# Ledger of designs, part 38: peptides against a protein of PDB entry 5H65

Target 1, 294 residues: chain A of PDB entry 5H65
Amino acid sequence: QYLERTPLCAILKQKAPQQYRIRAKLRSYKPRRLFQSVKLHCPKCHLLQEVPHEGDLDIIFQDGATKTPDVKLQNTSLYDSKIWTTKNQKGRKVAVHFVKNNGILPLSNECLLLIEGGTLSEICKLSNKFNSVIPVRSGHEDLELLDLSAPFLIQGTIHHYGCKQCSSLRSIQNLNSLVDKTSWIPSSVAEALGIVPLQYVFVMTFTLDDGTGVLEAYLMDSDKFFQIPASEVLMDDDLQKSVDMIMDMFCPPGIKIDAYPWLECFIKSYNVTNGTDNQICYQIFDTTVAEDVI

## One batch from the design tools (peptide)

Design b1_p19_1_s3 (made by RFdiffusion4, then SolubleMPNN; from b1_p19_1, 12 letters changed)
Fold by OpenDDE base, seed 3:
Structure b1_p19_1_s3 (fold): chain B 294 residues (1-294), chain A 19 residues (1-19)
Amino acid sequence: as target 1 above (294 residues)
Amino acid sequence: PFDAKPIKESYTEWIQELE
């Protein structure tokens, strides 16, 4: 859709909701640290939550490792199981379940592993060696997802999370509903297990100035604005550098705003009510980084 | 010549090595 460019001064006088095309300079932005700008967003309840840190995950998996795998749940039509005791002093019981496709184990790069009692380090290593890993625990009648506070699926360096509020977890045997048990598409896995997948999003506040006015615009975007997936940026140094470069380009440190490039973007206004206070807020949408240097 | 192992056994060995 085509929108005419509107100066910020005009926008600031208008009621919400409306959509605008603007051309402005990025005076400043928050947060300044990239890792602080990456959040998990639920598309249903719209809750924003922090991406768990390694330390958080360590605790979860350590707790899970204190539970003994149930022998009765081993070796089903869905998966073959191997259990062993670790060689360390703790002697953890670790169970790995290899999910089969039509009764046959797939190639390692296509195989889904269900793991009980694994540490974060072990799980990550497995995910790098094998295609996909799901941390699980022994339920009453079936294997179940370990904890939605941890990834429900790990593929390489990508951690897939689910919403605790919106998810209604189903047991692991529901993976049988998947016809293709080789690709392990995260959304398909989530659907089978009753998980509402969370979306990685960049969350930032931009202070925009076009010389006629100044407004703050909220950015919540997964992969369009930077053309970089928020889901990958935390685990990829090159992507992090790219985002940093982009932000430095638009808002270079130590340089006067007069020399800043122009940012063209779409913003939408919306009303926010907090008690007796009514506020018009702005959000960037449907925008890919574009600059114009005068 | 080579001695191929069943996939499951191979996977198990690989996992154990990753501990």
Scores: peptide ipSAE 0.040, ipTM 0.660, DockQ to the pose 0.034; fails the geometry check
Fold by OpenDDE base, seed 2:
Structure b1_p19_1_s3 (fold): chain B 294 residues (1-294), chain A 19 residues (1-19)
Amino acid sequence: as target 1 above (294 residues)
Amino acid sequence: PFDAKPIKESYTEWIQELE
């Protein structure tokens, strides 16, 4: 569909819901810090959650490490298990289960590890070598996902999270349902384990000004606006710098708004009712930042 | 330099999917 540009002053007078194309300057935005703008979004219940911090994960994995791996759950048709005792004073038992593909252990770059009793550091180390890592625990009859407060799947530096509210966890043996046990697609893993995967999103509020009016628009976007995945930005300094540069470009500090570049974007209006108050809100959609063709 | 613009204008391949 084609939308003509509509001045903000006109938009502000119209009822919702509607879609608009606008050309405006980014007067300001919040939050100002990038890490504060990255959230986890559930596509089912639509809850927004904070991305867990390293400290949070440490606690979860430390707690998991207090439990001894069940010997009865080791070495199944699905995985081969290796157990070792740490050299620390506590002698922590750690189990690593190497998921097999049709009974054959795959190469490291195709192998999914199930780790039981591992620390965050150990898990991260393993994730750099192997295709994927799932933190697990010994259940009553099978290995189970350790905790949805932690990643259910770690691939390199990417942490995949699941929604606690919407997920109905299934035991690890359900990975048998996956035909391909080499690629370990996060969505497939999630489905097999009954996990509703959360989506990394940028969450920001833009204050837009086109000279005719001022409008606040909500931005919730995973990878379209910045052309940078929200799922990767927290773990990549270069990507962080890129986002910062983009925002600085649109909203440069220390100069007047008159000198700001124009932002062309789509916004949609929608009604929000809070008690007796009816408010019209706006959200940016189908908008991307692209390099200028010169 | 970057410009923010509608995806429909940025990616012609996606236009048909969005329209």
Scores: peptide ipSAE 0.010, ipTM 0.302, DockQ to the pose 0.017
Fold by OpenDDE base, seed 5:
Structure b1_p19_1_s3 (fold): chain B 294 residues (1-294), chain A 19 residues (1-19)
Amino acid sequence: as target 1 above (294 residues)
Amino acid sequence: PFDAKPIKESYTEWIQELE
């Protein structure tokens, strides 16, 4: 789609919905802190939610650790189980289940672990050694996902979350439906367990100024705008630095806006009804930062 | 019920380090 550049002053006078190409300076943006701009988005119900904090996960896993693994659920055709008791005052029971592929244990870098009673620290250590980790609990007849408030799948430093609203959880034995039990594709795992996976997104509000007018544009993007995955940025210092550099380039601190670089992007207008008030809002779409900036 | 085969020693040794 070819769109001619339109000045902001003209856009501000037009009805929605419409699409525009603009050239403007980034006067300011919100939120200022990168970690506050990363959210989880459900592609089905479109709910936005915060990425759980480490403290939140600690609580969830601590609660899970109070439950004793059910011996009856250990060592099935799907997985082999190892149980150990921690050397602390409480004697916490931890169960690790190694998922097999056609009855055979795969290599560690291909193996999915199911963990009961593990702490966040222990789970993270395991995820660095093995291909994938799923926090689980003992259900009535089968292992079950521990809690959708925690990741349903951890692969290295990537935490995969599911939508509480849209998911209809199924027991762990449903992983048997996966023919390939080595790659553990997140979407496949989610499907097998009845999970609607959430998407990491950057959520920001840009105040754009082209000298003719000022408007606020909403940015919700997973990996196109910065050419950096929102799913990885929170756990990668280099990626965080890159995003910060990009934002500092467009909106440098201590410098007047006259010296700011020009940003070319696409925005779309849309109507929002808030009670009796009708408002036109704007959203950035199909836009990426220049490669020279990355 | 399915009788599980022994876990690889490498896995056992590794997870013991978590204790």
Scores: peptide ipSAE 0.034, ipTM 0.633, DockQ to the pose 0.032
Fold by OpenDDE base, seed 1:
Structure b1_p19_1_s3 (fold): chain B 294 residues (1-294), chain A 19 residues (1-19)
Amino acid sequence: as target 1 above (294 residues)
Amino acid sequence: PFDAKPIKESYTEWIQELE
């Protein structure tokens, strides 16, 4: 698509909805803290959710750890089970289920672990050693996903979450529907378990100024704007620094806006009705960070 | 972050680290 540049003063006078290409300076943005700008978005119901904090996960897994694994659910055709009893905490039982591929245990780098009764720390350690980890609990007839408030799948430092509203959870044995039990693609796992996966998104509000006018534009983007995945940024210091550097470049502290670089981007206008108040809002779309070339 | 170690060996190492 091709759009000619439109000054902000002209855009501010026009009715919505419309699409524009603009050249403007980033006067300011919010939230200022990167952690606050990363959220989870459901592609189905479109709800935005906060990424759970470590403390939130601790509570969930601590609660799960109070439950004793059901011996009847151990060692099925799908997985081999091992039980670990902690030395402390009054002998807490932890069950680790190793998912087999066609009845054969794969190597650690291809293996999916189902963990029952583990703490966050233990789960994280497992995820660093094995391909994939799913927190589970003993259901009535099968293992089940522990809690959608926690990740349904952990791969290394990546936490995959599901939508509570849109998901219809199925038991763990439904993983049998996967022909290849070594790759463990998050979307495939989600589908097998009836989970609608949430998407990590950057959510920010930009105040844009081109000298003719000022408008606020909403940014909701997963990986295009910064060319950095929102799904990885929270757990990677280098990626966080990169985002911070980008924002500092476009909105440098301690200098006048006249010295700010020009940002070219696409924005779309849309109508928002709050009671009797009709407001036009703007959203950035299909934009990658780049400075204007002289 | 993942290795090609056998599950049995990796599991044993993991348990030892947690104990």
Scores: peptide ipSAE 0.037, ipTM 0.655, DockQ to the pose 0.062

Design b1_p19_1_s4 (made by RFdiffusion4, then SolubleMPNN; from b1_p19_1, 9 letters changed)
Fold by OpenDDE base, seed 5:
Structure b1_p19_1_s4 (fold): chain B 294 residues (1-294), chain A 19 residues (1-19)
Amino acid sequence: as target 1 above (294 residues)
Amino acid sequence: PFDAKPVKEEYSDWIKELE
């Protein structure tokens, strides 16, 4: 679709819904802190939620560690199990289950671990050595996912979360339905376990000014706008720095707006009803950051 | 159904290092 550039003053006078191409300066944005702009979004129910804090995960895994692994669920056709007691005052029981491919234990870089009673620190260490880690608990007849408030799958530094509202959890033996038990594609794992995976998204509000008018535009984007995945930014200092640099470039502190670069983007207008009040809102879409010096 | 195989010793040794 070809869209001609439209000045903000004209857009502000038009009814919604419509799509526009604009060229404007980023006067300001919210939130100012990057970590506050990263959310989890459900593609099915469209719920937005916060990415769990490390402290939240600690609590979940601490609670999980109070449960003793069920001996009768160890060493199935799907996985081999190792149990040990930690050398601390509490003597915590930890179980690690190594998922097999066709009855064969794969290499560490291809192996999925199921962990019971592990701490966040231990899980993180394991995720750096093995392909993937799933926090689990002993159910009545099978291992089950520990808690959807925690990641259902950890791959390196990437934490994959599921929607509590839309997911209908199935037991761990449903991983048998996967033909390939080496790559551990998150979507495939989610499907096998009845999980609707959440998407990491940048959520920001831009105040745009082109000299003719000012409007606020909503940004909800996973990887297109910054060309940086929202799923990776929280765990990568270099990516964080890159996003900060981009935002500082478009909205430099201590400099007047006249010296700001021009941002070209697409926005769409839409109607929002708040009680008896009708409001037109704007959202950035299908946009990769573009700078014009002049 | 597949027969269970022993866990590789290298994995067991590595896990012990986590303690």
Scores: peptide ipSAE 0.033, ipTM 0.637, DockQ to the pose 0.033
Fold by OpenDDE base, seed 2:
Parts: structure tokens; sequence; C-alpha cells
Structure b1_p19_1_s4 (fold): chain B 294 residues (1-294), chain A 19 residues (1-19)
């Protein structure tokens, strides 16, 4: 049997859980601002977290810079270290550790840097030149990840975060377990370091109206709905504009809903119990925005 | 112009599971 469209009025009368195909108009959505809709989601504990702001990261890295790199941890079989003192009044010590591949220093585009004592600005500059950057600190016996409140891995403009709750951090030497020390796949790095990587997600609530009823549906999606990765949108103005354009298209300001385009999507219902209250909620899934083939 | 549509591949799989 083909899955037929179900009117919202019928869906609203049915028990959960169920899956539906619907055709409805996006009456409204929240949050209205894109930056507010991008969150970090843990696939293990399912917590949603805010993406740290630049100011937050500055503080973390400033704090990290107050600690002097341990000389004993420099120049291991895993990495070559370069230390320098900044020219500022404080004379901040910065250590950059270049991870080697089988004892050989790779090209910059394949090289992972471990940075100790670096500022956000410095880290960002390095991430544009080298394959990846991991902010680290000197532990008792090895380098360790600096702070899970900051990215555990920076690749270009992409900041990879880990879940504080679910991660069991391991020291940097565990990167030795990686067979490939050139591509630096985020998931592999995370696994080696005991990090549960967080996923960038768009989190929105859609108010859908098909003329028969009104339904609120939750959207939590990483890259399917907009065909734009949530992981990249915050760092790319063009992508931001694209998302905004899409939302404006579906929910144009100053226009009556009758003129809105139709949204075809899948929604699933599920039960939410809050004390004595039982509520049926809805979530959009397996839905994408695509260009019309004309 | 964009239309939001079910992902075809997943849609097909989903239908198969229900049939």
Amino acid sequence: as target 1 above (294 residues)
Amino acid sequence: PFDAKPVKEEYSDWIKELE
C-alpha cells in the first residue's frame, strides 16, 4: 500500500506513536533567528546544548594560557614540539605540537596540531593552514585535551565539540591508535580520545496548518531538511542566507497563509508524560527541501 | 523555488516496512 497523505485533523485524533505523511503550510516557526536554532546534540544522552560563543572560547583559552607547557611532554614519538614566548608583556608560553605519521612530519594539509597556550585567534589562524588543531594542556604524564567546553578538534572553520557527560577523556598519546594519521576524521579522533562527539542540529518548532487543523511539529535535523549542514551554517554567511531564504519562502512575512507554499513532510507522533499530563507531540523526520524541477 | 519533500529514498524504505 502506498502511504497516503493524512489530514492534520485526522492525525490530531489519533493515538501515538504513529508516522504520517502530511501536506501542510508552515504557519509559523520558532525560533525566528537562525543562530538560536543551531544547537549541539549528544547522540548518547540526547542533551541539547548551546554552541559556545566566541567570548566563551576566549575565556577558556585565556585560562589555558595561564599554564606553562611542561617541557617533559615535548617531542615524543607522536609529535614534534615547538615552543615560543609571545612578545606581549606577560611573555605567554605557547607550545605547538606537530603530530607525526609514523615518525614523519606530514605536510600541513595532513598535519594535526596540538596547541597549548594558544588564543582563539591563534588557533583559528593555525586551523586555516593545517589540517586540524586540538587545544591541549599538559597533564601529569601526557598532553590532555584542554576543555570539552571548547572544541576538541578544529578543522578549518568547523568546530567539533564533545559531550562532557558522556565522554571519558583519554590522553593524547591515544592518538597512536589511529592507523591513519593524515585524514584526521573527527569521529576517529573522538574515539581515540574517549570523546562522544556532539552533533550540530537545527532545532525548530513548526506550526503546520493544512486547513483542516493546526499542529506543532518539532524539527531536529543536522543536514537533511535544509540540505545545509548545521555544522557549517554558523560560520558561513551564504549558508545562513540560504536558510533564511528557505524559511522566508515557506513562511513569507506580510503575506496571508493562503498564499504560502505547501510543505510535504513526514511527521511522527510520540507520547510525552509530564507528571499526570499525557501529551502527544510530533516530530518532523525524513524530510528535505529540494529545488523544484520545472 | 524550493519545496520541502520527503526524502525519496527513506520514503521508499519506510513504505516497504509498512507493506
Scores: peptide ipSAE 0.011, ipTM 0.290, DockQ to the pose 0.014; fails the geometry check
Fold by OpenDDE base, seed 3:
Structure b1_p19_1_s4 (fold): chain B 294 residues (1-294), chain A 19 residues (1-19)
Amino acid sequence: as target 1 above (294 residues)
Amino acid sequence: PFDAKPVKEEYSDWIKELE
């Protein structure tokens, strides 16, 4: 859609909701640290939550490892199971279930693993060799997802999370509904297990200045603004550097704003009511980084 | 070390690397 460019001074005088195309300089932004700007967003309830840290996951998996795998749930038509006791002093019981495709174990790069009692480190190692890993626990009648506070699916370095509020978890045997048990598409896995997948998003507040006015605009974007997936940035140093470079380009430290490049973007205004206070807020949307240097 | 052992023999070499 084509929108004419509107100066910020005019926008600031208008009622919401409206959509605008603007050209402004990025005076400042928050948060300054990239890892703080990456959140998980539920597309249904719109809750924003923090991406769990490794330490958080360690605790979850350690707790899960205190539970003994149920032998009755081993070796079903869906998966072949291997259980063993670790050689460490704790003697932790670990179960790995190899999901079969039509009764046949696929190649490692196509194989989904269900793991009980695994540590984060072990899970990560497995995820580097197999297609996907799902942390699970023994339920009453079937294997179940371990905890939505942990990833429901790990593919390589990508951790897929689900919304605790919106998800209605189903047992692992529901993976049988998947015709293709080799590609393990996250959305398909989520659907089969009753999970509402969370979306990685960049969440930032931009202070925009076009010389006529200043406004703050909220950025919540998954992969369009930076042309970098928020889902991958935390685990990829090069992507992190790229984002940092982009932000430094638009908002270079130690340089006067007069020398800043111009940012063209779309913003939408919306009303926010908090008690008796009414506020107009702005959000960046449908924008890919574009600059114009004068 | 992780001493996971897959059921499928062809994965044995990989598991050895993890052990």
Scores: peptide ipSAE 0.028, ipTM 0.672, DockQ to the pose 0.054
Fold by OpenDDE base, seed 4:
Structure b1_p19_1_s4 (fold): chain B 294 residues (1-294), chain A 19 residues (1-19)
Amino acid sequence: as target 1 above (294 residues)
Amino acid sequence: PFDAKPVKEEYSDWIKELE
């Protein structure tokens, strides 16, 4: 629990696994671009995935829009449906299903929309008006989640993703199991639909230097290190600027390392086996950005 | 504050305006 400070030179000589408290300067970090440092992490299989780009989502929703909504799946006890044909050249059919709470349509800010055939732009706009949006498609007997390569739930600017490997998708009618159909908690929605939600994480490699040695430490954190949620940073310019400012503070460009602030953090060592090679790696844990007063 | 319930026709009109 309490750890005394250990110099990097000593750490580098020790076997893994161990936990350390260190005081070091951030000599450098990778990746340098923020958008490259934000990943999706599965808590079950631990796979790291890229956050889909807008272009990727466009393709997915375009493909979804080629499918015709099944009229037989409209207007259930769970939702009221509206379908229409767009006036654009393609004349795609779009269906919006308004999820009801105990048979009653809730207020817009409490309402979940199931959208079939919508574009990314349309979905994003809807997410600003309604509580949540789920992209769906017509299945054989029920509406189904469109594609786990796209968000399973969109709330405002937050895109919630699920793990393709670990999820066992269930049909939309399983949302009936939710007692509260107004708050639309992402974890609850995921559970109802058999989705293992992915976690937004910052993934970086820090090169730490305390004057006695140099050590590379891996950072994978969702919201503790920067005190900024990785889930929100990509969609918020102010948060992006904040992260950039933090990194610039610890690793200021154009300034020599001697003038860098000291970073206190916890790191743990662990063994990694690559074939016949055994390597000791380090990971930052339970650390919030803080600097020592010089 | 005031918030409206979702209306099928309202959304349809809204989408049409976006096209």
Scores: peptide ipSAE 0.046, ipTM 0.697, DockQ to the pose 0.049

Design b1_p19_2 (made by RFdiffusion4)
Fold by OpenDDE base, seed 1:
Structure b1_p19_2 (fold): chain B 294 residues (1-294), chain A 19 residues (1-19)
Amino acid sequence: as target 1 above (294 residues)
Amino acid sequence: SSRFFSSTDGFPKAREALH
C-alpha cells in the first residue's frame, strides 16, 4: 500500500500503531560492529540470543570429546560407524557415524556424518569434506544430539542452531523418518530431531534525523534488508565488507550529518509498556537497500 | 517494498571496489 511521506516531527506526535514512509538521514546506528548485530531468533518464543563464538563451541566440543563412545550404539541400520583414535597423548577416540540411505552409503558430498567426540577443528575439517555434520553423543539407548548450545547441523561453514526453550529433542534414530537421506535439509533434520530452528537476524538500531525530528528505529531482518543472509555474513569476508560499505555510505564517519545522504524507508510504530508508562517504539519494515536507479 | 537508498552514486562505486 502506498504511504505518503511523513516528517518525523509529525510521527513523533502520533499514537501507535501506525505505518509511515519517511525520508531521513542516518545520524548513527548501533551496534557499530557487524558481528554484534547478528543474533539468533526463535520464531516460536521470539527469544533473541547471541551467536556462539568459536571459543564457546570449542569448550562444548572439548567437553564432549572427554566422553567415550558407546560401542553398543555403533553400526545400526541407519549408520555405519568407524572409530578414529587420535594421535595425541591422551589417545582420544572419535566415533564417526555415516548415515546410510536405504542401507547404502551415499557419496561423501551427500552423506550425513554423526560425530561423537570430535573437537571443533576436527568437525570443521569433516564438514568441508562431507558437507553435513551433526555433533552427537552416546545416550542410554541411542545416539543423541550433543548440545543445543552448539550447532545441531553444520553444512560447510553454516552453523544451524536450535532453540533450547522450544525444542523437545528426539534421538538420532528419528532420522529414519526422512525419506531422502541425501539432501539433509536443515528444517527436515530439525523436525525429525524435535528441534525448533533458530533464525539468523540482523539486529540494529538506527537513529534517523530528517531535520524536523529525531527517532530511533529498530531493524530486525534475516535476509531482505541488506539482500545478504545473516546466516552467511559471519563466515564470508566479502559479505561483511558489503554490509560495512553500505553502512559507511549511509553514515560516513568523520563527516557532518549535513553531508549525509537522504534515505527513504518504511517504519512502523508500536507500543511498549513499562509498568504504567507507555512508550512508542519504531521498527523498519518492508525496506531493502538498493542502488539508485540512474 | 521501500528502497533504502542514498541520493548519491555511492553504491555502484562501492560494488566496483568490492569486486
Scores: peptide ipSAE 0.017, ipTM 0.440, DockQ to the pose 0.034
Fold by OpenDDE base, seed 3:
Structure b1_p19_2 (fold): chain B 294 residues (1-294), chain A 19 residues (1-19)
Amino acid sequence: as target 1 above (294 residues)
Amino acid sequence: SSRFFSSTDGFPKAREALH
């Protein structure tokens, strides 16, 4: 629907919930660092969580690597298994299970690898070569996902995460339910394994000023606002530069706000109750950074 | 949909440079 432009001073006086079209300057935003603005969001329980850091993953995979693969779980109808022993003193065992499509090993670019006992470095190398990798461990009767604190699926440089709260994990053999065992669509893998996939989102707070008033607007968006997927930005320097350039354009450093560009967007107000305190908050919605055509 | 756009032509130029 068409909304007329409303000045911030008028908005600040109105009750929630309402939708507004505004024209304002971006006085400031937080967090300032891009990596801090990228979060994981559960579409089911709506919790926000941090994207695990490399160090966090190292610990998880290192712990996983201390466990010996169960030889009884190797070479099933679903996958062919190979085991390597590292040359270190402890002789770490790494098992790689190559998932078959109808009993046939697919090409490397279509092959899903299940890795047991791999380090982060090894997993990353494998994902680059085979595209799809799932970190697993030996369960009681089947291979199981290693840990939802780590990616359940790594495809190239993309780490797919699941919600620990909402997921009800199923064993690896449930991948048999997938008709197509070549494309390895993350949502399909997640469904088969009982995982509620998390969504990468940009989470920012914009301080907007139109000269009549100032308000903070919350931004939570996956790929529409910047026209850049939050899922890819952390692993792509060019995408990071793009986002940085956009934000620098909206809020140029070292320049007074009088010289900032005017921006138009939609915001919605909503009520937040914390005990006896009622607060009206604002969220940006249905807004995309667009090119101005002169 | 709303467009979060600048009063300048900077964004198109930036996009052209990056994409």
Scores: peptide ipSAE 0.018, ipTM 0.385, DockQ to the pose 0.033
Fold by OpenDDE base, seed 2:
Order: C-alpha cells, then sequence, then structure tokens
Structure b1_p19_2 (fold): chain B 294 residues (1-294), chain A 19 residues (1-19)
C-alpha cells in the first residue's frame, strides 16, 4: 500500500491503531547483540521464547541417552532400525531408525532418520549427512518425539522447534500419513506429529528520530526485513556479519546522529493495556531493507 | 510493501554481503 509520509511529531499525537509511512533516523536499537535478537515465536499463542543453547540441548540429549531403546519398537513398516553400542560411555546404545518410503529405504539425501539415544554431536553429524533427523525416544507403544525443548526436526544446521503450549504430540507412526516421505517438509512433519512449529524471528526495538519527534518501533520479522532468514542467521557467520553490517549502516557507531542515514519504513500503531495504563506502541511492518537510496 | 531506504550508498554493500 501507499501512504504519505507523516512526521513523527504528528504520529505521536494520534490515536491508535493507524498505519504510517515515515522517514527517520535510527537513533538506537536494542538488543545490540544479534544473538539476543533472535527468538522463537509461536504463530498460534504468540509466545516468544529463547532459542535453546547448545548446552541446553546437550543436557536433553544426554538424558535421552540414558534410556535404552525398546527392542519391540524396532523395524516397523515405517522404518528400519539399526542399533550400535558405543565403545565408551558405558556401552550406550544408540538406535537409528531409517524411515522408509512405501516400504523402500530411500537414499540418504531423502532419508529421515529417527535417532534414539544420540548425543547432540551425533545428531548434528547425522543431520549433515542425511536429509532430516528427528530425535526420538521409546514410548509405550511407539517411538515418540524426545522433547519439545529440543528440535523436533534437524535439517542440516537448521533446528526446527515446536511450541510446548500449542502442540499435542502424536506418535511417530503418524508420519505414515505423509504421502511424500522424501522431502520431509518441516510443516508437514510438524502437522503429522501434532506440533505447532515455532518461527525464528528477529526481535528488536528501534528508536526512530526524524528531528520532529522520537518513537520506539518494535520489529518482529522472520525473513523480510533483513532479507535474511532468522532461522539461518545463528548458524551462518556470513549472515551474521551481513545483519551487523546493515545495522551498522543504519546506526553507525562512533558518529553523531546528524550523520546517520535517513530511513523510510512503515510503522503501525497499536494500543497496549497494562492494568489501568493505556499505551500506544509502534511496530515496523511490510518493510524490507533495500539498496535503493533516497 | 515498503523498503527501508538509506540516504547512503551502504545498502549495495550490504546486499553484496547477503549473497
Amino acid sequence: as target 1 above (294 residues)
Amino acid sequence: SSRFFSSTDGFPKAREALH
């Protein structure tokens, strides 16, 4: 849509909700560290949560590794199972279940692995060699997702998480409902397993100043603003550098705001009620970093 | 949709870094 430019001073006087096009300088932003700005967002309940740290995952997988795979759950119509015992770690048993497509074991690049008893390191290595990996555990009657605190699906370096609040987990055999057992689309896997997938999002607060006024605008975006997927940025140094470069461009360190670039974007106002206090907040929307200069 | 524009020539450099 097209909106005429509105000065911040005028916006600050208006009631919400409204949409605006603004031209302003980025006085400051928070958080300053990129890693702190990447969150997981539930599209259903809208809860924001932190991306689990490697250490957190280590604990989860270590705990999972203490449980022995149930022999009764091996080698079903859905998957072929292979088990090995580690030489170290007190003879830990690890089961890898190779999901079949119509009873046929697919090639590694199309194969979904269900891993039981694996460490984070092992899981990550497998995910780099195979199409997809799901950490699982032996349930009473079927394999089950290990823990929603860990990824429900790992594809290469991408960790797919599910919402604990909104998900109603179903057993692994529900993957049978998927017609395509080769591509393993995360959303399809999630649906089959009763998972509401979380979305990686950049979460930032921009302090915008156009010389007439100052306002804070909230940014929550997955991949449009930076044209960089939030889901990939944590695992890619180059993408991280790119985001940092963009932010440094918008808000150059060590110089005065007078020298900052002018930026144009859309913001929307909305009302927030906190007890008896009503506040108008602002959010950046439908805005993409572009190379065009004004 | 809107584009986050800059008055500087830095955006092309950023774009380059993205690819």
Scores: peptide ipSAE 0.024, ipTM 0.384, DockQ to the pose 0.035
Fold by OpenDDE base, seed 4:
Structure b1_p19_2 (fold): chain B 294 residues (1-294), chain A 19 residues (1-19)
Amino acid sequence: as target 1 above (294 residues)
Amino acid sequence: SSRFFSSTDGFPKAREALH
């Protein structure tokens, strides 16, 4: 797409919706902390929600661990089950169900584990070894997803979440509909279980200043802007450092704005109505952090 | 697509950090 550069002062006078190419300095941005900028977005209902903290997950899994696995739901055509009792004083029972591919157990790196009664720590350990874990509970007739407030699928360090509002959960046996029971594609798992998967997104507000005017632009992006997946950043210190470095380059702390770099991006305007109030808002789009063309 | 870049050396340094 080709757009001529438009000064912010001109943009601020125009009606929405329109698209612009701008050159401006990043005066400031919100939120300042990276963990606050990473959200979960539903592609269906468009709600934004917070990524659950470890403490939140601990509570959910602790509650799940109070339930005893139903013996009748063990060892089906879909999975082989193993039960162990923890060495703690309470003797907590944990069930691990190994999902079979065409009746055969895959190797660990290709095997999906269904975990019942596991703690967050245990689930994380298992996900590191098997690379695919679903927290489950015993339902009336089948295993069921534990809770959409927790990940429906954990792959390595990536937590996949579903939308509580848009999902209509189906029992675990619906995984039988998956032809490939080795790759465990999150979208396929979600579809089989009636889950609308949430998307990790960076959500930020940039205050842009080109010397002619000041404009706030909204950023909602999953992996394009920073060239870093929002889904991985919270679990990777190096990725976090990279994002922080980028933002520090755009808006260096302790330095006057006159020394800030000039940045170019696309923004679009749109109308927002809140009751009787009409306002024009701006969003960054189709923009990637990159080096200048020499 | 658009590049969110600067005429300064900041973006090259940032990209180096990413790769």
Scores: peptide ipSAE 0.022, ipTM 0.393, DockQ to the pose 0.033

